# Peptides against a protein of PDB entry 6IDX, part 59

Target 1, 380 residues: chain A of PDB entry 6IDX
Amino acid sequence: KELAKLSADVTFATEFINMDGIIVLTRLVESGTKLLSHYSEMLAFTLTAFLELMDHGIVSWDMVSITFIKQIAGYVSQPMVDVSILQRSLAILESMVLNSQSLYQKIAEEITVGQLISHLQVSNQEIQTYAIALINALFLKAPEDKRQDMANAFAQKHLRSIILNHVIRGNRPIKTEMAHQLYVLQVLTFNLLEERMMTKMDPNDQAQRDIIFELRRIAFDAESDPSNAPGSGTEKRKAMYTKDYKMLGFTNHINPAMDFTQTPPGMLALDNMLYLAKVHQDTYIRIVLENSSREDKHECPFGRSAIELTKMLCEILQVGELPNEGRNDYHPMFFTHDRAFEELFGICIQLLNKTWKEMRATAEDFNKVMQVVREQITRA

## One batch from the design tools (peptide; made by RFdiffusion4, then SolubleMPNN)

Design b1_p12_1_s4 (from b1_p12_1 with T1M H10S)
Fold by OpenDDE base, seed 1:
Structure b1_p12_1_s4 (fold): chain B 380 residues (1-380), chain A 12 residues (1-12)
Amino acid sequence: as target 1 above (380 residues)
Amino acid sequence: MASLKPTPLSPL
């Protein structure tokens, strides 16, 4: 107890470390000796003193043994652990993951996100915060392949559902620390879009061109009986498609694939358009047809708007940027849907289309409309 | 659902 209090003082910490004091604390944890009548209280103070001493940055986290890691991970994985031991064990694991890539690898072998989700199903917001903080640390330090696997796993859907039900929809105010961890989780998950945001469309890839053709088909052929495809020659078909791509509001009406060669937002814009067209087909068709039937020069160019909106959403959400310690602004929508970015795009493209109409915008007003839509999104 | 209430554009 007194050691844990004194360990917050840098002068005491320096002298205690010089006396091999940390080695003594690590050995107490490694021994695992449950035989003492005050073991839980002693262990909680030992872990507190260890954390406070390590927080001075005098000793490298790489000094910890695999036995120590297994003991700490064991306290997190056990169903009946003291709350104080659990809190300190989560914090120690977080600090180990954040400060050492070698410790991250060892910890990622001993614990799973699924085990940490169990600590979110509690009424203690401090435990919930430390559990999300450790999940965030593991996600931040994971290699790209493993981050994508963590995101695609059943664990992420379950994690979002548990956070939504036990944290966001909880009867308790969300503290600043929890709001920060929810922000961090949001940023780290939206950073998985960076690959698609930086992927250029290949204009020679037929499968990618078939997606653009599918956007045209959904917009213009969805009500057409497939029997009336006129057997018109290849040139008349190209001229027809050029008209359709103009009505879709692509900048390059001849080769819309060229509009997706700009990075950002690259292929991510096409993913959003395809998601809208398949999942929200009525909304997509309405937006396209409302603008394709206009002769007044107030048509909203859907293709151009979708690309620039995707780019703007990436900028607003800071896709590819590291989480900022001063931020705690999270979007509850992120926890309500598995495809939260595409759903946000689907809401924002409707807002853009509405704002374009309200402004009576022309193609010359495009940047002004985008500026207004940016302000509407960032204030909502 | 954060209601993206479009603030009425101040008329340009």
Scores: peptide ipSAE 0.031, ipTM 0.647, DockQ to the pose 0.016
Fold by OpenDDE base, seed 4:
Structure b1_p12_1_s4 (fold): chain B 380 residues (1-380), chain A 12 residues (1-12)
Amino acid sequence: as target 1 above (380 residues)
Amino acid sequence: MASLKPTPLSPL
């Protein structure tokens, strides 16, 4: 107890470390010896002293043994651990993950996000915060392949549901620290969109062109089986498609694929358009047909609007940027839907289409409409 | 989403 309090002092920490005191603390944890009636209290103070000593940055985190890591991971993975031990164990694991890629690898073998989700199903917001902080650390330090796997895993869907039900809809106000960790989780999850945001469309890729064709089909041929498009009359069809791509509001009516060659937002805009067309088909068809039936130059160009809105949403959500320590603003919608970005796009494209009408905008007003829509989104 | 009523663009 006294050691844990004194370990916060840098002068004491320096002298204690110079006396190999930190090695003694690690060995106490490694021993796992439950011999004392006050073992849990002693262990909690040992872990506290260890954290406070390591936080001075005098000793490298790489000094810790695999046995120490296994003991700490064991305290997180075991049910019915003392709250104080659990909190300190989560914080130690977070610090290990953040400070050492070699420790991250070892920890990622000993614990899963699924195990950490159990610590979110409690009434203690501090435990919940440390559990999310460790999840965020693991997600930040994961190689890209594992990060995508973590995001696509049942664990992330379950994590969002648990956060929604036990944190956001909890009977307690969300503290600043929890709000920050929810913000961090949101940023790290939206950063997975960076690859698609930076992916240029290949105008020669037939599969990517077929997505644009599917957007046309859904808008104009909703009752036609794609199998019944008879191969006859390629040139008349090309001219028909040019008209349809104009009605869809693409900038390049001849080759809409060219509109997706600029990054950002690259292919991510096409993904959003396809999601809207498939999941919110009635909304998509309504937006396209309402603007395509206008002869008054007040048509909202859906294709151009979808691209620029996707770019705007990436800028607002800071896609590809590291989380800022000073921010705690998170979107509850992120926890209500698996495809939260595409759903946000679907809401915002309707807002854009409405705003365009209310402004009586023309194609020349496009940037002014986008500015107004940005202000509407950022104030919402 | 708060209704920031966009001011109609004055017809240029």
Scores: peptide ipSAE 0.032, ipTM 0.665, DockQ to the pose 0.012
Fold by OpenDDE base, seed 5:
Structure b1_p12_1_s4 (fold): chain B 380 residues (1-380), chain A 12 residues (1-12)
Amino acid sequence: as target 1 above (380 residues)
Amino acid sequence: MASLKPTPLSPL
C-alpha cells in the first residue's frame, strides 16, 4: 500500500528501480502464489506500484517476461477477479500494447477482443473504460491485416451492440474518460476506410467499370425489361450511356471512371454510391430521376455530389488521423449500424439534395451548397 | 436514427 503510493513519486521510483525493486514486483506477480493472507489486496497494490513505477518511463516495458504477461492476461480472462486487480491488469495490458510492438504480439496471442467484451457487460464504468481502452490499444497497434480481421469479425458487431446497450444506453452518465475511449474507438473504426479512400479507380479494371454500369442500370433500367433494349447499333448504345452518365451527374460523363481517380475519396465514393443504390434503391432512384428530368439548370449532379460528400465526410470524421487525447465527442449512431459510414452518407446525400433544391442552386453554386451542407452536418 | 433535422438557421 505505501509502496503503491510512493511509486507515484519520481524520486522514489528512481531509487526503487535502481535497487531492482521493480524486478521484485514482477516476480511477485509471476509466482501466482494465492496462498498468502490478503492475496487479492496485496496483488492489487503490487500491480498499482508496478504501473506507477513503469509510468515514469525509466524502465522499458520490454523487460517484462512472458510469464508476467500470461499472469496479467490470466487476471483479465478469469471470471471471478477482484475489481481492483482487473482494472490494474487491463491498464497494464494497455500500457504494454501501447509501448511495445513486441508486447502487442505476445498479448494478442493471449487475449481476444471477445474476452474483453465480457468486461463491458458490467455496471462498473471504470472496468468498461479500461476494457475499451485495451481494445483501442490492440486496434491501434494491430498490423493492417489484423485490423481488418478485427473489423470484419463477428466480435465487432457484438462489441458495438454491447457498447450500445451496456455503456451508451446504460443507467449512468458517461464520464469523460469513457467518452474519450468511445471517441477513440470511433476514430480507429473509421480509419479502416483509409485504404478505400486512398485507392484510385483503375479505368481499365472491368470489375470497377461494371459497378459504374450497375449504378446506371439500377437508375434507368430497373423498370425496363432487358428485352426492350433497342437493338440499334453499338454507337447508339455508347451515346445512350454517355447521356445516362450525364444524367447521373458524373463530371466525366464519357468515362465516369476518371471521377474516381482522385484520392481522397477514391473508390470509397463508389462504394458509398453502390451501397445507396443496392440498400436504399428507392432513395437512390428518386435522387437520380428527380435531377435527370430537369432541364432548368437546377439539376443536382449526383455523381459529383456523392464524390465531394464522401470526401467531406472523411474530413469531418478525420479518416486516417490519429485520435486526439483531449477529444471525447463520439457519435452514438456509429454504434447502431454495421455500415454506419455508408448509412451516414445516405442521410447526408439526401440532405445535400434537399439543400440544393432549397437554395435553387445551379452547377456554379456547387461549392456554396457543399459549405452549407458541411455546416448542417457538423452542427447535427 | 437521430434525425439530422436541420435546425432552421434563422434567415440572416
Scores: peptide ipSAE 0.014, ipTM 0.595, DockQ to the pose 0.017
Fold by OpenDDE base, seed 3:
Formats: C-alpha cells, structure tokens, sequence
Structure b1_p12_1_s4 (fold): chain B 380 residues (1-380), chain A 12 residues (1-12)
C-alpha cells in the first residue's frame, strides 16, 4: 500500500527501480503463488505499484516476460471478483499494447475481444472504460488485415450493442474518460474508410461502371418492366444514358466514372450512393426524381452533391487522422447502426437537398450551399 | 438523434 502510493513520486520511483524493486514486483506476479495470506490485496497493490513505476517511462515495457503477460491476461480472461486487480490488469495490458508491437502480438494471442466485452456488461464504469481502452489499443495496433476482420466481425456488432445498452443507455452519466474512449473507438472505426476514400475509380472497370448503371436503373427504371427497354441501337442507348447521368447530377454526363477519380473521396462516395439507393431506395428515388424533373435551374445535382458531401464528412470526421487525446465528442448513432457513416451520409444528403431548396440555389450557389450544410452538420 | 435544426441561416 505505501509502496503503491510512493511509486507515484518520480524520485522514489527512480530510487526503487535502481534497487531492482520493479524486478521483485514482476517476479511476484510471475510466480502466481497464492500461498500468502491476503494474496489478492497484496497483488492489487503490486500491480498498482508496477503501473505507477512504469508510467514514469524509466523502464521499457519490453522488459516484461511472457510469463508476466500470461498472468496479467489470465486476470482479465478469468472470472475475477477483485475489481482492483481487474482494473490494473486491463491498464497494464493497454500500456503494453500501446508501447510495444511485440507485446501486442503476444497479448492478441492470449486475449479476445469477446472476453473484453464481458467486462462491459458490468455496472462499474471504470472497468468498462479500461475494457474499451484496451479494445481501442488492440484495434489501433492491429495489422490492417486483422483490423478489418475486427471491424467486420459479429464481435463488433455485439460490441456496439453492448456499449449502447450498458454504457450509453446506462443509468449513470458518462464520465469524460469514457466519453474519450467512445470517441477513440469511433475515430478508429471511421479510419477503416480511408482505403475506400483514397481508392480511385478505374473508368475502364466494367464492374465499377455497372454500379453507376445500377444507380441509374434504381432511379429511372424502378417502375419500368425491364421487358420494355426499347431495342434502340447502342448509340441511341449511350445518348439516353448521357441524359440520365445528367439528371442524376454527375459532372461528367458521358462518363460518370470520371467523377470518382478524385481522392478523397474516391470510391467511398460511390459506396454511399449505392447504400442510399439500396437501403433507402424511396429516399434516393425521391431526391433524384425531384431534382431531375426541374426545368427552373434550381435542380440540386445529386451526383456532385453526394461526392462533395462524402468528402466533407471525411473532413469533419477526420478520416485517416489519429484520435486526439483532448476530444470526447462521440456520436451515439455510431453505436446504433452497423453502417453509421452511410446512415450519416443518408441524413446529410437529405439535409443538403432541403437546404438547397430553402436557399433557392442554382449550380452557381453550390459552394455556398455546401458551406451552410457544413455549419449545420458541425453544430449538431 | 437531435434534429439537426437547420438554423435558418439568415436569407442571403
């Protein structure tokens, strides 16, 4: 107890480390030997003193043995009643993952996100915070293949559901530390969009062009029996599609694929448009047809608007940037929907279309409308 | 979701 308290002092910590005191603490954990009276209390203070000593940055985290890692991971993976041991074990694992890629690899073999989710199903917000912090550390340090698997897994749907039900909808106010960890999880999950945001469309890729054709089909052929496609020759068909792509509000009416060659937002804008068209089909059709039927120059160019809105959302959400330690602003929507970015896009494109009408905008007002929409989104 | 109240930006 006194050691754990004194270990917060850098002068004491330096002297204690110089006396090999930290090696004694690590060996105590490594032994796993429950032979002492009050072992749990002694262990809780040992882990506290160890963490406080390591937080001074005097000793490298790479000093820890595989046996030490296995003991700490064992305290997290097993049902333990001692909240203090569990809390310090989560914090030690977080610090190990953050400070060493070699320790990350070893820890990722000993613990699963599923085991950490069990620590979110408790009433203790401190345990919940340290469990999310460790999940965030594992997610941050994961190689790209494993990071994408962690994101797509049923485990993340379950994680979001558990966070929503046990943290966000909990009967307790969310503390700043928890709000920060929820923000970090949001940022790390939106950073998975970076690849698609930086992927240029290939204008010669037929499969990507078929997605643009599907957007046209959903907008204009949804009520037309495919049997009544008039057998008009290939040139008349190309001229017809050029008209439809103009009505969709693409900048390049001849080859809309060229509008997706700019990165950001690249293919991510096409993904958002396709999601809107498939999941919110009535909303998509309404937005497209309402603007395509206008002859008054007050049409909102859907294709251009969707691209620039996707780019704007990436800028607002700081897609590709690391989490900022000073921020705690998270969106509860992120935990209510699996496709939270695409749902946010679907809300914001409706807001844009409404704002365009309210402003009585023309194509010349496009940048002014986008600025207004940015201010509306950032004040929410 | 809190309605993103479009604060009517003052008419241009």
Amino acid sequence: as target 1 above (380 residues)
Amino acid sequence: MASLKPTPLSPL
Scores: peptide ipSAE 0.025, ipTM 0.639, DockQ to the pose 0.016

Design b1_p12_2_s1 (from b1_p12_2, 5 letters changed)
Fold by OpenDDE base, seed 1:
Structure b1_p12_2_s1 (fold): chain B 380 residues (1-380), chain A 12 residues (1-12)
Amino acid sequence: as target 1 above (380 residues)
Amino acid sequence: SAIDSIRRPKLK
């Protein structure tokens, strides 16, 4: 107990480390010896002292043995562990993952996100916070090939539903630390969109062109079977499509694929448009047709608006940025739906279309409308 | 208590 308190002092820590004191603490954990009176309390103080000593950054985390890692992981994976030991074990694993890629690899073999979900189903917010923090650390340090697997574990309706029901909708106020970990989880989840955000459309890719054609079909020919793929388009058909792409509000009416060559938002804007068109078809058709039937120069260009809104949402959500320690702003809405980004886009594009009408905007006012919409989104 | 004073997880 005294050691754990003194270990927070850098002078004491330096002297204790110089005396190989950390090695003694690690050996106590490695032994797993439950024969001592007050074992749980003694172990909790040992783990506190170890963590406080390591937090000084004097000793590399790579000094720990595989036996030590297995013991700490065991305290997280075993049922009915003392809450004080569990909390410290989660914090130690988080620090190991954050500070060493070699320790990350070993820990990722010993624990699963599924095991950490059990620690979210508790009334203790501190345990929940450390469990999310460890999930976040594992997600942050995962190699690119494994990040999608971590994302799939989050996209497993289970983790999201557990966070929503046991953390966010819990009968207790969310503390600053939990709000920070929820923010981090949100940022790391949206960083999975970075690849699509930075993917340029290839104007020569037929499959990508077919998506733009599908947007046109849904808007103007919703009752037409896609099996009537128009054969070799006569010049009259090309002219018809150019008119349709103008009515859709693309900047390049001849080749709308060119509007998706800018990154950000690249292909992510097209994904959002296609999601809106398929999942919220009535909303999509309404927005397009209301603006395509206008000849008063007050048309809201859907295609351009969708692209710039996607870019704006990426900026607001900090897609491709690392989590900031000073931020605690999370959006509960992102835990309510599997495709929360696309649903947010669907809400915001309706807000944009409404704001455009209310402002009586023209194409020259586009940037002013986008500024007002940004303020509306960030204040909501 | 010293038990309650574990440093909160900070993403470093």
Scores: peptide ipSAE 0.027, ipTM 0.617, DockQ to the pose 0.108; fails the geometry check
Fold by OpenDDE base, seed 3:
Parts: C-alpha cells; structure tokens; sequence
Structure b1_p12_2_s1 (fold): chain B 380 residues (1-380), chain A 12 residues (1-12)
C-alpha cells in the first residue's frame, strides 16, 4: 500500500527501480502464489505500484516476461476475479499494447475481443471503460490485415449491441472517459473506410464498370421485363446508356467511371451508391426517377451529389485521421448498425435531395446546397 | 501517436 502510493513520486520511483524493485513486483505477479492472507489486496497494490512505476517511462515495457503477461491476461479472461484486480489488469494490458508492438502480439494471442465483451455487460462503468480502452488499443495496434478482422468482430452485431444497450443506453450518465473511448472506437472504425476512400476507379476495368452498370439497371430496368433486352445494335445501346448516365446525374455521362478517379472519395462513393441501390432500393429509385423526369433546370444530379456527399461525410467524420486527445463527441447511431456509414449516407442523400428541392436549386447552386447540407449534418 | 491511456485505477 505504501509502495503503491510512493511509486507515483518520480524520485522514489527512480531509486526503487535502481534497486531492482520493479523486478521484485513482476516476480510477485509471476509466482501466482495465492497462499497468503489478503492475497487479492496485496496483488491489487502490487499491480498499482507496477503501473505507477512504469508510467514514469524509466523502464521499457519489453522487460516483462511472458509469464507476467499470461498472469495479467488470466485476470481478464477468468471469471470471478476481484474487480480491483480486473481494473488494474485491463489498464496494464492497455499500456502494454500501446507501448510495445511485441507485447501487442503476445496479448492478442492470449485475449479475445469476446472475453473483453463480457466486461462490457457489467454495471461498473469503470470496468466498461477499461475494456473499451483495451479494445481500442488492440484495434489501433493491429496490423492492417487484422484490423479488418477486428472490424468484422466489431461489426459483430454483438459488440455494437452490447455497447449500445449496456453502455450508451445504460441507466447511468456517460462519463468523459467513456465518451472519449467511444469516440476513439468510432474514429478507428471509420478509418477502415480510408482504403476505399483513397482507391481510384480504373475506367478501363470492366468489373468496376459493371458496378456502375448495375446502378443503371436498378434505376431503369428494374420494372422492365428482361425479354425487352434491346436487340438493337451496339451503337444504339451505347447512346442509350449515355442518356441513362446523364439521368443518373454523373458529371461524365459518357464514361461515369471518370467521376470516381478523384480521391477522396474514390470507390467509397460507388460503394455507398450500390449499398443504397441494393438495401434501400425504393429510396434509390425514387431519388433517381424524380430527378430524371424533370425538364426544368431543377434536377438534382444524383451521381455528382452522391460523390460530393461521400467526400463531405469523410471530411466531417475525419476519415483517415487518428483520434485526438480530449475529443468526446461520439454518435450513438454508429453503434446501431454494422454498415452505419452507408446508412448515414442514405439518410444524408435524402436530406440533400430534399434541400435541393426546397432551395429550388440549379446546377449553378450546387456548392451552396452542399454548404447548407453540411451545416444541417454538423448540427444534428 | 498512441491514444491517451485511461486514468490509472486508484485504490480508495
């Protein structure tokens, strides 16, 4: 107890470390010797002293043994561990993951996200906060290949549902520390969109062009009996598609693939359009057809609008940026759905289409409409 | 940069 208190002092910590005191603390944890009276209290103080000593940055985190890591991971993975030990163990693992890539690898082998999810189902918000912080640390330190797997594990309707139901919709006010960890988790989740946001469409790739063709098919051929496949010559078919791409509101209605060569938003805009067209087909068809039948200069160009909206959403959500310290602004909506970005796009494209109509906008007003929509989204 | 770690648990 006294050691844990004194370990917060840098002068004491320096002298204690010079006396190999930290090695003694690690060996106490490694031994796992439960035979002592007040073992849980002694262990909780040992873990506190260890953390306070390590927080001075005098000793590398890489000094810890695999046995130490396994003991700490055991306190997180085993049921019925003392809450005081669990809290400190989560904090130690977080620090290990953040400070050492070697320790990250070892910890990622010993602990599953599923085990951390169990600590979110408790009424203790401090435990929940440390569990999310460790999840965030693991996510941040994961190699790119494993980040998508972790994201798929976060897209596990289970983690999002548990965060939503037990944290966000819990009977207690969200503390600043929890709000920060929810913000961090949100940012790290959206950073997975960066690859698609920075992926340029290849206008010569037929498979990528077939996605744009699918958007056309869903908008204009969904009610057409496949028997009316226009047997008319290839040139008439190309001219017909150019008209359809103009009605879809692409800037390059001859080759819509050219509209997706700009990064950001690159292919992410096409992903959003395709999601809207497949998941919210009635909404998609309505938006396209309402603007395709207008002979007045008040048509809202869907394709251009969807691209610029995707870019705007990436800017608002700071896609590709690391989470900032002191930010606590999380959106509960992003915990309600696995495809939350695409759902947000689907809401915002309807808002844009509405705002365009209300403003009686023309193509010359495009930037003004986008500015109004930005203000509407950022105030919501 | 690493994210900020949560405030260390203090025994009350």
Amino acid sequence: as target 1 above (380 residues)
Amino acid sequence: SAIDSIRRPKLK
Scores: peptide ipSAE 0.029, ipTM 0.625, DockQ to the pose 0.345
Fold by OpenDDE base, seed 2:
Structure b1_p12_2_s1 (fold): chain B 380 residues (1-380), chain A 12 residues (1-12)
Amino acid sequence: as target 1 above (380 residues)
Amino acid sequence: SAIDSIRRPKLK
């Protein structure tokens, strides 16, 4: 107890480390010997002293043995561990993952996200915070190939549902530490969109062009009886599609694929448009047809608007940026839906279309409308 | 007690 208190002092820590004191603490954990009276209390103080000593950055985290890692992981994976030991074990694992890639690899073999999810179902907010912190550390330090697998585990309805029901909707105020960890989890989840945001459309790829054609089909052919035989000459058909792409509000009416060559938002804008067209078909058709039937130059260009809105949402959500230690702004909405980004896009594109009408905007006012919409989204 | 405030997991 006295050691754990004194370990927070840098002068004491330096002298204690110089006397090999930290090695003695690691050996106490490695021994696993439950034979001592007050073992749980002694272990909790040992883990506290160890963590406080390591926080001074005098000793490398790579000094820990595989036996030490297995003991700490054992305290997290076993259901009947003292709450005080569990909390400190989660914090130690988080620090190990953050400070060493070699320790990350060893820890990722010893623990699963499923085991950490069980620690979110408890009433203790400190345990929940350290469980999310360790999840975030594992996500942040995961190799690119494994990051998507972890993301699929996070995109699991189960983790989001547990966070929503046991953390966000808990009968207690969210502390600043928990709010920060929820923010970090949100940022790391949105960074999965970075690949699509940075993917340029290939204007020569037929499969990608077929997606744009599907957007046209859903907007204009959904009510058309298939009886209009495709027999009118190839030139009339090309001229028809150019008109349809103009009505869809693409900048390049001849080859709309050129509008998706800018990164950001690249293919992510097309993904959002296709999601809207398939999942919210009535909303999509209404927005497109309302603006396609206007001759007054007050038409809202849907295609251009969808691209610039996707880019704006990526900027607001800081897609591709690392989490900032000073931030704690998380959005509960992102824990309520599997496709939360695409659903946010679907809400914001309706807001944009409404704001365009209210402002009586023309194509020259486009940037002013986008600025107003940005302010509306960031204040909501 | 001051011991229960295990410091914020700092993303270093």
Scores: peptide ipSAE 0.018, ipTM 0.547, DockQ to the pose 0.123
Fold by OpenDDE base, seed 4:
Structure b1_p12_2_s1 (fold): chain B 380 residues (1-380), chain A 12 residues (1-12)
Amino acid sequence: as target 1 above (380 residues)
Amino acid sequence: SAIDSIRRPKLK
């Protein structure tokens, strides 16, 4: 107990470390011997002292043995009643993951996100916070392949549902530390969109062009089987498609693929448009047809609006930025759906279309409408 | 790159 308190002092820590004191603490954990009176209390203070000593940055985290890692991971992966040991074990694992890629690899083999989810189902917000903090650390340190798997685990209805029901909708105020960890988890999840946001459309890629054609088909030919693409009457079709792409509100009516060559938002805008068209088809068709039938210069250009809205949402959500330590603003909506970004886009594009009508906007007012929509989204 | 340390909860 006194050691744990003194270990916060850098002078004491330096002397204690020079005496190999930290090695003694690690060996106490490694031994796992429950034969000592007050073992749980002693272990909790040992783990506190260890963490406080390591926080001085005097000793490399790579000094810890695999046996030590397995013991700490064991306290997290096994159903334990001792909240004090669990809390410290989560904090130690988080620190190990953050400070060493070698330790991350070892820890990622010993624990699963599924095991950490069990620690979210408790009434203790501190335990929940450390469990999310460890998930965030694992997510941050994961290689890109495993990061996508972890995102799939976050996209997994289970983790989102548990966070939503046991953390966000809990009968208790969200503390600043928990709000920060929820913010971090949100930012790390949205950073997976960066690749698509920075991917330029290739105007020569037929598969990508077929997506734009599918947007046209869904809007105007909803009853036509895509297999009945009538044969090569090329010029009248190009002229017809140019009209349709104008009605869709693309800037480049001849080659809409050119509108997706700007990054950001690149292909992410096309992904959002396709999601809207397939998942919210009635909403998509309504938005397109309401504007395509107008001849009063008050048409909302859907294609241009979708691109600029996607860019705006990426800016608001700080896609591609690292999480800021001072931020704690998270959006509960992102815990309600697996395709939360695309659903947000679907809400915001309807808001944009409404705002455009209310403002009686023309194409010249586009930037003013976007500014009003930005203010509406950021105040919500 | 300074791995901006995600602000961890303080042990109580």
Scores: peptide ipSAE 0.030, ipTM 0.685, DockQ to the pose 0.685

